Peptides against a protein of PDB entry 8YR4. Designs and how they scored, part 148

Target 1, 309 residues: chain A of PDB entry 8YR4
Amino acid sequence: PRGSPALQLVVLICLGLMGLERALNVLVPIFYRNIVNLLTEKAPWNSLAWTVTSYVFLKFLQGGGTGSTGFVSNLRTFLWIRVQQFTSRRVELLIFSHLHELSLRWHLGRRTGEVLRIADRGTSSVTGLLSYLVFNVIPTLADIIIGIIYFSMFFNAWFGLIVFLCMSLYLTLTIVVTEWRTKFRRAMNTQENATRARAVDSLLNFETVKYYNAESYEVERYREAIIKYQGLEWKSSASLVLLNQTQNLVIGLGLLAGSLLCAYFVTEQKLQVGDYVLFGTYIIQLYMPLNWFGTYYRMIQTNFIDMEN

## One batch from the design tools (peptide; made by RFdiffusion4, then SolubleMPNN)

Design b2_p21_7_s3 (from b2_p21_7, 10 letters changed)
Fold by OpenDDE base, seed 3:
Structure b2_p21_7_s3 (fold): chain B 309 residues (1-309), chain A 21 residues (1-21)
Amino acid sequence: as target 1 above (309 residues)
Amino acid sequence: EFLKLLEEFLQKILTAPKETE
């Protein structure tokens, strides 16, 4: 925001808090590793209790596996409300000014309610898209890159390669299967709208339907429309299950390969037992945001299509 | 920068394709 130094400072604080969340995503597994190592070494209670207390405090700051429930994430979301309100108002005013610059012929050809609905969809789509990009997509990609660097530097180049191949395959399959699934979702939504339109038209023509005793005929036509919708809904839902299962298999294979390699290096005394636990916990932490990535990608793609119309 | 990217993105959306006469 060029005109408000206060909002620029809030954006910088939010970016700093996003950096802190990335640091917490690395530190939480490290402290958990240290607890396991201290337990294995039968370390003194005072050192163990301090490390456990520090871990629980860091876990409170980080929150749950999506990062959305942590204290730092909640503080960032709270501070971002003012920036979002400013951005939303600016987008809404830009759309409104552009609508006033359009020709009288364009306004006469469209009902005012359709124009307002296009403006509201445009504003919601843009503000939603930005929020998903900044708070979900970019942080998830950053966590993957940080993870590859961390495992390559502190474990071995082989761990960095396993994480790189696993995450690259996961993202590629997520995009390809999501694009394939979008065709079934579009067909489902079109059939849902057609089924709703038939129900509305039948109810608006209620007097005519009663006059001809055509109630049974309208019910049967509505049943056929529902069966056709359910056939498309099944394809859409089955394609989501296939996406989730494909994602689970890729992460499972990556976890298996990395866990076997970690176990081998622990037997060779090159890594500690805590490092095995760190690998497993870190991969699970990367997986939880990625499970939503296909949903975010689809929402992004839908918002782009809704802006072209 | 992010607000410039937003303004460029908004300009790209708000620039309706010129009606080719």
Scores: peptide ipSAE 0.006, ipTM 0.332, DockQ to the pose 0.014
Fold by OpenDDE base, seed 1:
Structure b2_p21_7_s3 (fold): chain B 309 residues (1-309), chain A 21 residues (1-21)
Amino acid sequence: as target 1 above (309 residues)
Amino acid sequence: EFLKLLEEFLQKILTAPKETE
């Protein structure tokens, strides 16, 4: 951020911690492989105990694979709070300054509370989007590339190809199915707003409804609007289950193909038993951030739609 | 207009040259 060397240093430290997280994502499976190999070889207790202690320490630094619970991730998130607050405040002040440059006619045509709500939503959407792109999208793409390189160099080129095809298919299907789902979500939100508007209009006209004894008619019209909303909500929710199941199927097929190939190379004595465990562990580590990608891509699209309106 | 302001802001953040200290 221009004008604060302290915040620039914090950004550089956060980028360094992101690089450390990428290194940990490779090292943790390697140390787990080494434990399995040492156990298989019946290695001396001192060597095994040191490798297990080192693995547990690296796993503490990495966390549980959700990317949010590791010591390094928590330290990065903690340091980033000040950068986020600075960025949010800078965006809010820019939006507020721009709103003051707009014509008096524009302000008279809009409720001040609606303008402020749009500004607050816009700021939260922008800062959330930026944080998501920097801390989830870019790192996940980096982990995929590092994974392809690692498996291509230290395993057979066929493993790198399986990971490449699996991750490319996963990303493509995630984008395509998420764009398809966005239509159902937009229709649901539009019907929710229409149902709410009908309820508000009926309650604001309470005296007129009571004068004509039309309460039962307004309740029935509201029931019909709810049923129509629930039909769209069901389509939105069912499309999410379909996305999650499609993602699970792609990862399951990639894991199956790679695990069978790894098992075959272990039987041919070209790989060790630990290499089979490394492959499975590494693919699961790549999958965990990607599972969130569909949720956050929807958040991105929703935030963009809420900014276009 | 807001998308343009966002794009300009993102460009200003991303294209901020590394001030070599």
Scores: peptide ipSAE 0.000, ipTM 0.356, DockQ to the pose 0.013
Fold by OpenDDE base, seed 4:
Structure b2_p21_7_s3 (fold): chain B 309 residues (1-309), chain A 21 residues (1-21)
Amino acid sequence: as target 1 above (309 residues)
Amino acid sequence: EFLKLLEEFLQKILTAPKETE
């Protein structure tokens, strides 16, 4: 942001905090591994207590792995409020200036309230999409890449391959099934609007309906519209369960393959018991942000559809 | 038209990190 060195510094601090979150995502599983190894070796209480205290402190900084509850993430979100407000205001002013440069013929042909509502929706959609890409998508992809590199360098190339195949398959299936689900959701929303329109039309014509004793006919017509809506709602909800189950199967198969391979290397004394726990913890930690990926991909698609209209 | 304004805006935001060195 060219206009304030203070906001540039805040952006740099936020980028530094994002880098720290990536480092914490690697360090937390490593410290948990070290605790399990120290417990297995029956290490002195002082060494164990220090490692546990350090782990709990790192876990406080990281939070629950969802990227929303950790101290570093909360501090980043707090600092970003000023940057977001500056960005939104700059977008709104650019749109408003552009609307004033448009011809009188364009303004006379459109309802000013619809134009403002489209501008506000567009601004909110863009700022939301950018914040989502920067703070959720890019970091999750970075954590996957860092994970593949880490497991390939410090374990075996086979672990890196399992993580790569699991995450690639998970992302691909999430996209494909989400695009398939979008058809059912569009049909549901169209039928919801049609059902609501029928209820509004019946209520606006209340005097006419009452004069002709047509109340039973309007109720039955509304019932048919609800049943048709519920049939589409069921397809939308069932498709969500299918997405979640497909995601669970992919993660379960990846966890099974990697856990069996890790257990084998522990029996061969090539890895420690803590390394088995590290692998499981790290895969679950990668899964937590990815579980939201389908919700967010949908939010991206809805924002694009709302901009095409 | 709104999509073009949005694309231009997205391009300005995505290119803006390079002009601040």
Scores: peptide ipSAE 0.000, ipTM 0.348, DockQ to the pose 0.013
Fold by OpenDDE base, seed 2:
Structure b2_p21_7_s3 (fold): chain B 309 residues (1-309), chain A 21 residues (1-21)
Amino acid sequence: as target 1 above (309 residues)
Amino acid sequence: EFLKLLEEFLQKILTAPKETE
């Protein structure tokens, strides 16, 4: 943000907190590994208690349990509220200024309520898209890269290759299946609008429908429109299940291959039991944000389409 | 730069004729 040094400092702090979240995503599995190794070795209670306490503290900072947002993520979100409000207000003022520069012919051809709705959608879509890219997409890609580097350096190069192939295939299939699903969603939305338009037209012409005793005919036409809509809705919903199942299969195969390889290296005494637990924990941790990636990609596409319209 | 890209994008959205689908 140009002109406010305070907001620039808040942005820098938020970027620092994002870096800390990436570090926590590596450290939490490492500390969990160390607990498992210390338990296996029957280590002294003082060392175990310190490692467990440190793990729980790091896990509190990270979050990532079902229903728990981490302290660092919450602090980042809290600090970002002022930056988001500043950005939103600036975009809204730019849109409003530009609307006043447009020709009288453009204003006469549009209803004021439609113009305001376009301005509000445009502002929300832009600010939402930016926040989604910066706080969800970029961090998830960074965590994947950090994961590949970590497994390539601290495990055998084969683990880095398995994670790379699994994540590359997951992302590629997520994009391809999401683009394929977008066709079904567009067709569903078009048919929903047509079904709503028929209902509105029938209700606006209520007196005419009553005059001709055509209520049964209008109900049957509406039923046919609903059945056609539900056929498209089913395709949209079934395509979502197919996406989720495809994602589950890719992660399941990657987890199987990596777990078998890890178990083999543990039997050969090249890795410890804690390293097996680290691998499983880290893969599940990478999967958690990726499960939402298909939703993120759809929101990005929707926001782009809503911005093009 | 990002604000300039945003201004150019907003100008393009607001000046683009609604494609009548």
Scores: peptide ipSAE 0.005, ipTM 0.335, DockQ to the pose 0.014

Design b2_p21_7_s4 (from b2_p21_7, 13 letters changed)
Fold by OpenDDE base, seed 3:
Structure b2_p21_7_s4 (fold): chain B 309 residues (1-309), chain A 21 residues (1-21)
Amino acid sequence: as target 1 above (309 residues)
Amino acid sequence: DFEKLLQEFLQQIENAPKETE
């Protein structure tokens, strides 16, 4: 971003965070291997507990294995919002100013494409939602229930309780934060539509704007509308980062509690080293589809609201 | 060509992955 040293610093920090994500992708498997080795060697509890805690902390920074929902990724996404908004606003203003320079014939052809895009968003959303509910939400809920039963029967009731509490808290917080976030998204969408309508009206009246040499005035009004939109977009995007970070924290706490308890039972020869690997793998497998649960809950809720209006 | 850049930009906005929560 030319002209803002603050945004340049943010870009450099984001590049540094991307480098850190790559380091975490190597370190997390190494620490996991070290835990398995320490469990196999029957290492002292203090060394094992420290290595497990360090692994879970690194996993919290990395996120659910893809790095998409980790603390470092969330921090990168959060910091990048302002860079994206600056770039978007600059491109939109350049496009809008150039559109006012274009000839009359180009503006008359544009009405048809905008109406089509609104219609396609409505129909594709409903079919996509039904498919997602059936193929992702229901199976994920089934896998959670199966997991609770499995851990309660084959490990200890404490593991079933940890998974139950972790997943219940995860789902509850996902719903609550998604409902809270929907208010920001509605406000953003309303302002987006209002900003777009102003741009369309200005472009449809381009002859009048040219006649009065009011191009600079219309660009400034559009800039103000974009700034207002970007204020709402920031709240929406920041609320998404907060959701992802809250989810990551809940899974991190569940992984910590369960991994420490599993490691303890392996030291007491009540569980095998393979059981530790199974627990960690299973929690990660449950976490991956759950990341999308918020998106789909939001889409369901949005479609219900759009049907009531 | 600005029309091509605009079409590529519109296509990038349309192909922008829906906010992966």
Scores: peptide ipSAE 0.015, ipTM 0.430, DockQ to the pose 0.061; fails the geometry check
Fold by OpenDDE base, seed 5:
Order: structure tokens, then C-alpha cells, then sequence
Structure b2_p21_7_s4 (fold): chain B 309 residues (1-309), chain A 21 residues (1-21)
């Protein structure tokens, strides 16, 4: 936002907080590893208590992943409210100005309240998507890269390779299956709109339907339209379950391969028991935000298609 | 449709049980 130096500073602070979240995502598993190792070694209580206290503090700052907001994430979200409001208002004013430049015929053909609702939804949509891309997609990709580097440097090149292959396969399959699923979702939405239009037309013509005692006929036609919709809905929902199961299988195989390799190296005394726990914890932490990646990709794709039309 | 999809998405982000997609 070039017009407000205060908002630019807030954006820079939010970017700094995002960097801190990335550091916490690495540090929390490390401290958890250290606790497990200290417990295994029967270390003195003072060292253990300090490490546990430090871990709990770092975990408070990090939070529990995408579903549990840590202090750093909450602070970022709070500071971002003003930036979002500024961006929303700017997009709203641009759309409103553009709507006023449109021909009177365009405004007469559409209910002004519907046009305004489309504008408001369009603005919230674009602003929400941009915020989502910046705060979820980019950080997730950064965490994957940081994870690959970390495992390659501090464990073994084999662990970095497993994470790389697992995440690359996960992302590729998510894209491919989401593109395939988009066909079923479009067909479902088209049939939903057609079913709704029939219901509205029947209700608007209620007097005519009642005059001809055609109520049973209209109900049966609506039932047939619902059955057809539900057939498409089932395909959409089943395709979602297939996506989720495919993703779960890829992560499960990566977790299995890496966990077996960790266990083997622990038996060979090359790694400690805490390193096994670290690997499992870190992979699960990477998986949590990736569960939303299919939804992100679909939204990006839909927005691009809706901008081209 | 897009707005509904995005409101559903925003509501899904806000209310989602982590639909593991």
C-alpha cells in the first residue's frame, strides 16, 4: 500500500512474524527431540525442566498448526486486519467506480442490489484469496523447502530425498486429481442451479399450478431433478474422498519409509530415539497445511477462469 | 457461483473441520 507508510510498516512486521513462524516450525521439533533424548539418558532434573519449559514456551508461540493459532499467528492476524480493510476498501471503490462507468442499460437489466452484492462478494473474494495465498500457500511451500534442507543437513541425504519425493508426489497428485474433480463439481453446480431455477419457477407460478391441480406433477419433476443432482453430488463427494485417501496414502508411505529408516539408524546407534520422534512429528506438521492445498489450487483455478470469462 | 464458492470457501476456512483435501 504506497499511500500509507504506517500500513507498509505493518506489512513488514507481518512478514517478519511469518519468518518467525518458520523458525518455530523447525525449533519446536528439535526441542521435543531433546526432551526425549534427555529422558532416555536419564539426565538431571534441572536440565530436563529447563528444556521442557523452553519447549512449552516455543509451542505456545507456534500453536498446534493450522487449527490451533499460536501467539505469533494471532498477533499477525490482528495486525493484518487494518491491511485487509484498506485493501478491501480500495477494491470496493474500484469496482464501484467501474460500475458507475457502465451503461445505464446494464444497470436497468440487473437489480442494483444484486449488482452491489456481486461487487461486494467479488471484492471480498479477491482480497480473501490474496490473503490466503500469501499466508497459507507461500508459508507451506517455504516449510517444505526448509524441511528438505533441514533433514538433508542434520539427518542424512536419504531423509531429505524421502521428504522431497513424498511432497513432490503429494503436490502433483493433488493438482491432477483436483483438475479431474473440477469437471464433476462444475456439472454438480450447473445441475444445482437448474434444479433451483425449476423450484423458483414453480413457486412463482404457484397460482397456475394450483389452478390446474398440477402440484403432484411439479413435485415429481422436482424430485427427479433432485435425484439427478444427488447423482452428481455423489460423484463430487466420492472424488473428494478419493483425493483425501490418495493424499493420506502418499503421506503414509512417506512416513512409513522415513520411520523405518529412522528406526534402523537408531538400532545402529547412528541416531537417537528422539530423532525418530522428531521425524514423525515434523512430517505430521508438514501434512496439516497440505490438506488444504487442493482447496487452494481449485480456488486459484476458478478465479483465473472467472477472470477470463 | 464464484461468490458462493468463495463464501463457502471462507466459511470452510473459518468453520472447516479440517476437510483433509
Amino acid sequence: as target 1 above (309 residues)
Amino acid sequence: DFEKLLQEFLQQIENAPKETE
Scores: peptide ipSAE 0.018, ipTM 0.499, DockQ to the pose 0.120; fails the geometry check
Fold by OpenDDE base, seed 2:
Structure b2_p21_7_s4 (fold): chain B 309 residues (1-309), chain A 21 residues (1-21)
Amino acid sequence: as target 1 above (309 residues)
Amino acid sequence: DFEKLLQEFLQQIENAPKETE
């Protein structure tokens, strides 16, 4: 944000908190490993209690449980509200200025209140989406890279290779299947708009439809339009299930290969039991944000295509 | 048309299937 040093400082703090989230994503699995190793070795209670307490505190900062956001993420989101509001207001003022430059004929042909409501919703949605992409997509890619480096340096190079191949295949298939799904979604949206237009035209011509007793005919035409829409909706929904199942299969295969290799090295006493638990925990942790990656990629791609046109 | 782009954008956001359902 040009002109407010306070908002620039808030952005820097938010970037620092994002860096802290990346560090927590490495530390939480490490502390969990250490707990399992200490339990296996029957370590003294004092060492175990400190490690468990430290783990729970780090997990509170990280979050990532089903339904709980971490303290660091919540603090980042809270601080970002002011930056988002500044950006939204700037975009809203640009849209408002542009609307005043439009011809009198454009303003007379449209309900001003509806245009403003669309502009306000659009501005909020664009700014929200951009913030969401920056705070979810970039960090997820960073976590993958950090994960590959971590497993390559602290585990055998084979683990780093498995994670690299699994994540590369996951991302590639997510992109390819998402691009394929975009065709079905565009067809669905086009048919939805056509179905809505038919309903509106029939309702606007209600007096004419009543005069000709054509009510049954209009209902049947609307039913046919709904059936065509539902056929496209089914393809869109089925393609989503296929994406999710493909993603699940890739992660399952990566988890299987890595877990078997880890179990083998534990049997050879090259790794500890805690290292097996770390690998499983870390892979699941990488998977959670990746589940949304297809939606994010589509939203990015659509916004870029719409900006180029 | 900026409004058509905006409506298409809003519709794409509203129709963004929650991939987690």
Scores: peptide ipSAE 0.010, ipTM 0.435, DockQ to the pose 0.126; fails the geometry check
Fold by OpenDDE base, seed 4:
Structure b2_p21_7_s4 (fold): chain B 309 residues (1-309), chain A 21 residues (1-21)
Amino acid sequence: as target 1 above (309 residues)
Amino acid sequence: DFEKLLQEFLQQIENAPKETE
């Protein structure tokens, strides 16, 4: 971003965070190996507990398999909002300014119907995603129930309880925070429509704008509308980061509690090292579909909001 | 070229990671 040293610094920080994500992708497997080795060697509980806690902390920073929901990724996404908004606003203003420089013949020849066709492709893709959602939600709920039963029967009732509490809290917080975010999305969409209407009205009145040499005034009014929109967009995007971070925290706490309990039972020779691997793998497998569930539930709500407008 | 800038912009919006929310 030319002209803002603050945004250039944010870009450098985001690049640094991307480097940190790559370091975490190497460190997390190393710490996991170290846990397996310490369990195999029957190491003292204190050393094992510190290594497990450190692993879970690193896994919290990394997030799920791609790191998309990790603390570092959420922090990067949060910081990047202002950089994206600066770039978007600059491109939108360049487009709008150039449209006002074009000839009247160009404005009269463009039908509004092409813009509607892009919106309709969006809605059709979402309807297909809704079906995929229902087919992923039901299996995910089944996998949670099967997991609670499995851990309660083959491990200990405490593992089933941890999974139940973690998943119930995750689902509840996902719903509550998503309903809270819906207010910001509705406000954003309303302001987007108002900003678009202003741009269309200015372009339809192109002859009048040109007659009064008011191009600079219309560009400044459009800039103010974009800044107002971006203020609402920032709240929407920041609330998304908060949702993802809340979800990551709940899973991280569940993983910590369950991994420490599993490691303790391995030290007591009640479970094998393989059972620790099984528990960790199973929790990660439950988390991956649930992360997509949050995404998909949000897409459903967006479509309901877009159908009401 | 404005069409190229618009296409690059639309392609950046399209290739903007659909907020995998």
Scores: peptide ipSAE 0.015, ipTM 0.444, DockQ to the pose 0.031; fails the geometry check

Design b2_p21_8_s1 (from b2_p21_8, 17 letters changed)
Fold by OpenDDE base, seed 4:
Structure b2_p21_8_s1 (fold): chain B 309 residues (1-309), chain A 21 residues (1-21)
Amino acid sequence: as target 1 above (309 residues)
Amino acid sequence: SEFEELLKKLNEERLKQEQAE
């Protein structure tokens, strides 16, 4: 934001908080590892209690691993409200200015309410996409890269490779299955709009329908439209379950391969018991934001489609 | 899952707001 040094400072603070979230995503599993190792070694209560208290405090700052519920994330989201409002207003004014530059023939052919709805959908889509990219996609990709680097340096190159292959396969399948699902969602939305339009048309023509005693015919047409909609809704919902299950299987296979390899290295005394717990905790922690990635990638695609129409 | 249901609810609420305007 060029016009407000205060908003620039807020952006810098939010970027600093995002960096702190990345540090917490590494530190929380490390402290959990240390707790398990201290428990295994039967360490003094004072050392254990300090490490547990520090872990709980770091976990409070991080939150549930979704990157959206932690104290740092909530503080970032709170501070970002003003930046989002400034960005939204700027995009809205740019769209509004562009609408005023369009030919009178374009305005005469469209209802003002439809034009405003397109503008509001456009602004909310762009602002939502930008917020999602900045606060979910980029951080998740950063956490994956940090994870690959961490496991490659502190464990073995094989762990970094497993994380890389697992996350790359997860992202690729998420994109491919989401693009495939978008066809079913478009078909569902088109049929929903057609079903709604028929219901509205029947209700607007209520007097005519009543005059001709055509109530049973309109109800049957509406029923057929609902059945057709439900068939498309089922395909959309079933494709979502398939996406979620495919994602779960990829993470499960990555967790299995890495956990077996970690267990093997623990038996060879190359790693500690806490390192096994670290790997599992870190993979699950990476999975939580990625589970949202599929949902939001579809939101991106839907909003892009809604802007092309 | 919960977020898709929340997005569905948000889209339904947005569609209800777009019908109430």
Scores: peptide ipSAE 0.015, ipTM 0.492, DockQ to the pose 0.063; fails the geometry check
Fold by OpenDDE base, seed 5:
Structure b2_p21_8_s1 (fold): chain B 309 residues (1-309), chain A 21 residues (1-21)
Amino acid sequence: as target 1 above (309 residues)
Amino acid sequence: SEFEELLKKLNEERLKQEQAE
């Protein structure tokens, strides 16, 4: 983006954050190994607690290891919104200006094809949503219930309670924040449709626009409409980052509480080192499909609201 | 989004044509 030094700096920061994410992907397994070794060697509680806390902090920064839900990834995604909006706006204005040079028959032919593509996307979206609910959501809910039962029976009621509270809070916050986000998406889609209608009306009147040499005026009006749309898009995208970060925080707190409690019970010889590994692995395993849930709910809601319009 | 995606696809197709020339 040659025209905005601030956006160039944001791109450089995002590249730096991507590098940091790669470093975290190496450090997190190293710290996890160190915890297992310290537990095996029966190290002092203070050294163990410090290493566990450091691991959970690094895991909070990394997220699920997919680079989608960690604090660093969320910060990158948040900063990238403005870069994406700048690029999108530039592309839209270039195409809009080029479309004004084309013939009315080309515009009418494309408009019909576009409406058909909207309908096809709506249908594919519902099918994708149903498949996601059946193959990812329902199994994950089952795994959570099985996990609560398993930890309550075989470890201690405290572990079952931690998993229950963590997952209940995660699901509740996911629903509440998703419902809150739906308002921003509806507003965004309404403004998108209005911006699109304005672009189409300008393109249908291209002969009049050419006759009055008003191309620059129509491009500026379209630019203003895009800026209004991008203000709503930013709220929608920022609300998703907030959802992902809230989810990451809840899982991070659950992992911290459970990992410290496991480490304490291993130190008291009530649990084995394998039980610590089991708990950490199982919580991370539950976290991975749930984090994709936010991204797929984004896809679902986009597609569902695109079907309502 | 779909108009922006259609516009984006059109621009990607144009960029592909300009790279193929």
Scores: peptide ipSAE 0.008, ipTM 0.340, DockQ to the pose 0.020; fails the geometry check
Fold by OpenDDE base, seed 2:
Structure b2_p21_8_s1 (fold): chain B 309 residues (1-309), chain A 21 residues (1-21)
Amino acid sequence: as target 1 above (309 residues)
Amino acid sequence: SEFEELLKKLNEERLKQEQAE
């Protein structure tokens, strides 16, 4: 972004974080392999516990295997909000300024029909997303229950309890934080509609604006409306990052507790090395659908709020 | 609803202009 050295620095930091995500994608599997090797070699508990803790920390930074919900990805997404807003605002102002240079006929003919078509396609996609969510939610809940039963029967009641507490806390926090976010999303959408209405009113009055040479004034008024919108958009987007980070933290704590306990039981020869691998793999497998569920639930709520407007 | 009303107003204004030409 030309003109803001602060935003240029943020872009460079985001690029650095993207490089770090790539490094984590290599390091996490290496540390996991090292844990398996240390378990196989019957290494001392202190070395094993340190390696497991380091693995879980790296996994927390990476996220659920995709990196999309990791701490580094969340931090990148958070920092990128301001860069995206700057770019969006610049494009919107350029389009708006250009529309005031164009004939009234161009505006009335094209934009109304295209905007309607986008809105109608948006609404039809919501029903599909709802169906998809229901078809993913029910299986995911079933997989969690099956997982709790499996770990309780085949490992120990303590593993079942850890999975139960982790998944229950994850689901509860996902719902609570998502309901909290809905307020910010509604406020954002209301201001978006008001900003659009101002742009439409200005363009419907194009002849009057042109007659008074008030194009620069209308562009500045639209800029102020966009800045107000972007203040609310930032709250909405930042609240999403908070949700994702909270989810990542809960899974990280569950993975830490369960992995340490599993590693301990392997050292005591109560479990096999394969059981440690199974536990870690299964927790990650449970997390992946839940992460998608949170994303889709968010998309559905967004679309429902967008339909309420 | 408010966006649909705005789109409806825009379409009504467009229809009025197309009838005035």
Scores: peptide ipSAE 0.000, ipTM 0.269, DockQ to the pose 0.014
Fold by OpenDDE base, seed 3:
Structure b2_p21_8_s1 (fold): chain B 309 residues (1-309), chain A 21 residues (1-21)
Amino acid sequence: as target 1 above (309 residues)
Amino acid sequence: SEFEELLKKLNEERLKQEQAE
């Protein structure tokens, strides 16, 4: 972004964080291998516990496999909100100003039916998403239940309890934070619609705007509406980052507790090294579809609310 | 058309970001 040294610094920090994500994608598997080797060699507990804790910390920074929900990714997304908003606002104002300049040609070419068709495609896409969500949420809940039963029967009851507490806390916090976020999203959508309506009304009345040479005034009113929208959008986006980070913390704590307990039982020869690998793999597999659960729950709620109005 | 396509692309990118997160 030309003109703001603060935003340029944020872009550089985000690029640095992207480099860190690539480093984490290499380091996490290396540390996991090192844990398996230390377990095989029957290394002293202190060295093993330190390596496990370091692995879980790196996994917390990386997040779920691709780094999309990790602390580093969440920090990048959070910092990028202001850069995106600056860019979006600049593009929207340039387009709006250009449409006022081209107003006569734009109005003559305007097919009112094309705007309606875009709205209808939006609604149809949401309905298709709902069906997809139900078919992904139900299997994910089944996999969690199967996982709790499996760990309770084939591992010590403590593992089943850790998975149960971790997944219950994850789901509960996901629901509670998603319901809290819905308020910000509704306020954002209402302001987005109001901002769009103002832009459309200004462009429909372009002859009157041109007659009074009021293009600069309409652009400034639109700018103020965008700034108000972006204030609400920031709250919505920041609340999403908070959700993802909260989810990452819960999974990280569950992975830490379970991995330490598993490592301890392997040192006591109650479990095999393969059981440690199984636990870590299974928790990661449960985490992957759960990242979508918050989005799924939000989309379900939005459609129910839109049907009641 | 171009503004509607840009808004659609922005919404699709936002949806893709909300899906990648």
Scores: peptide ipSAE 0.006, ipTM 0.438, DockQ to the pose 0.059

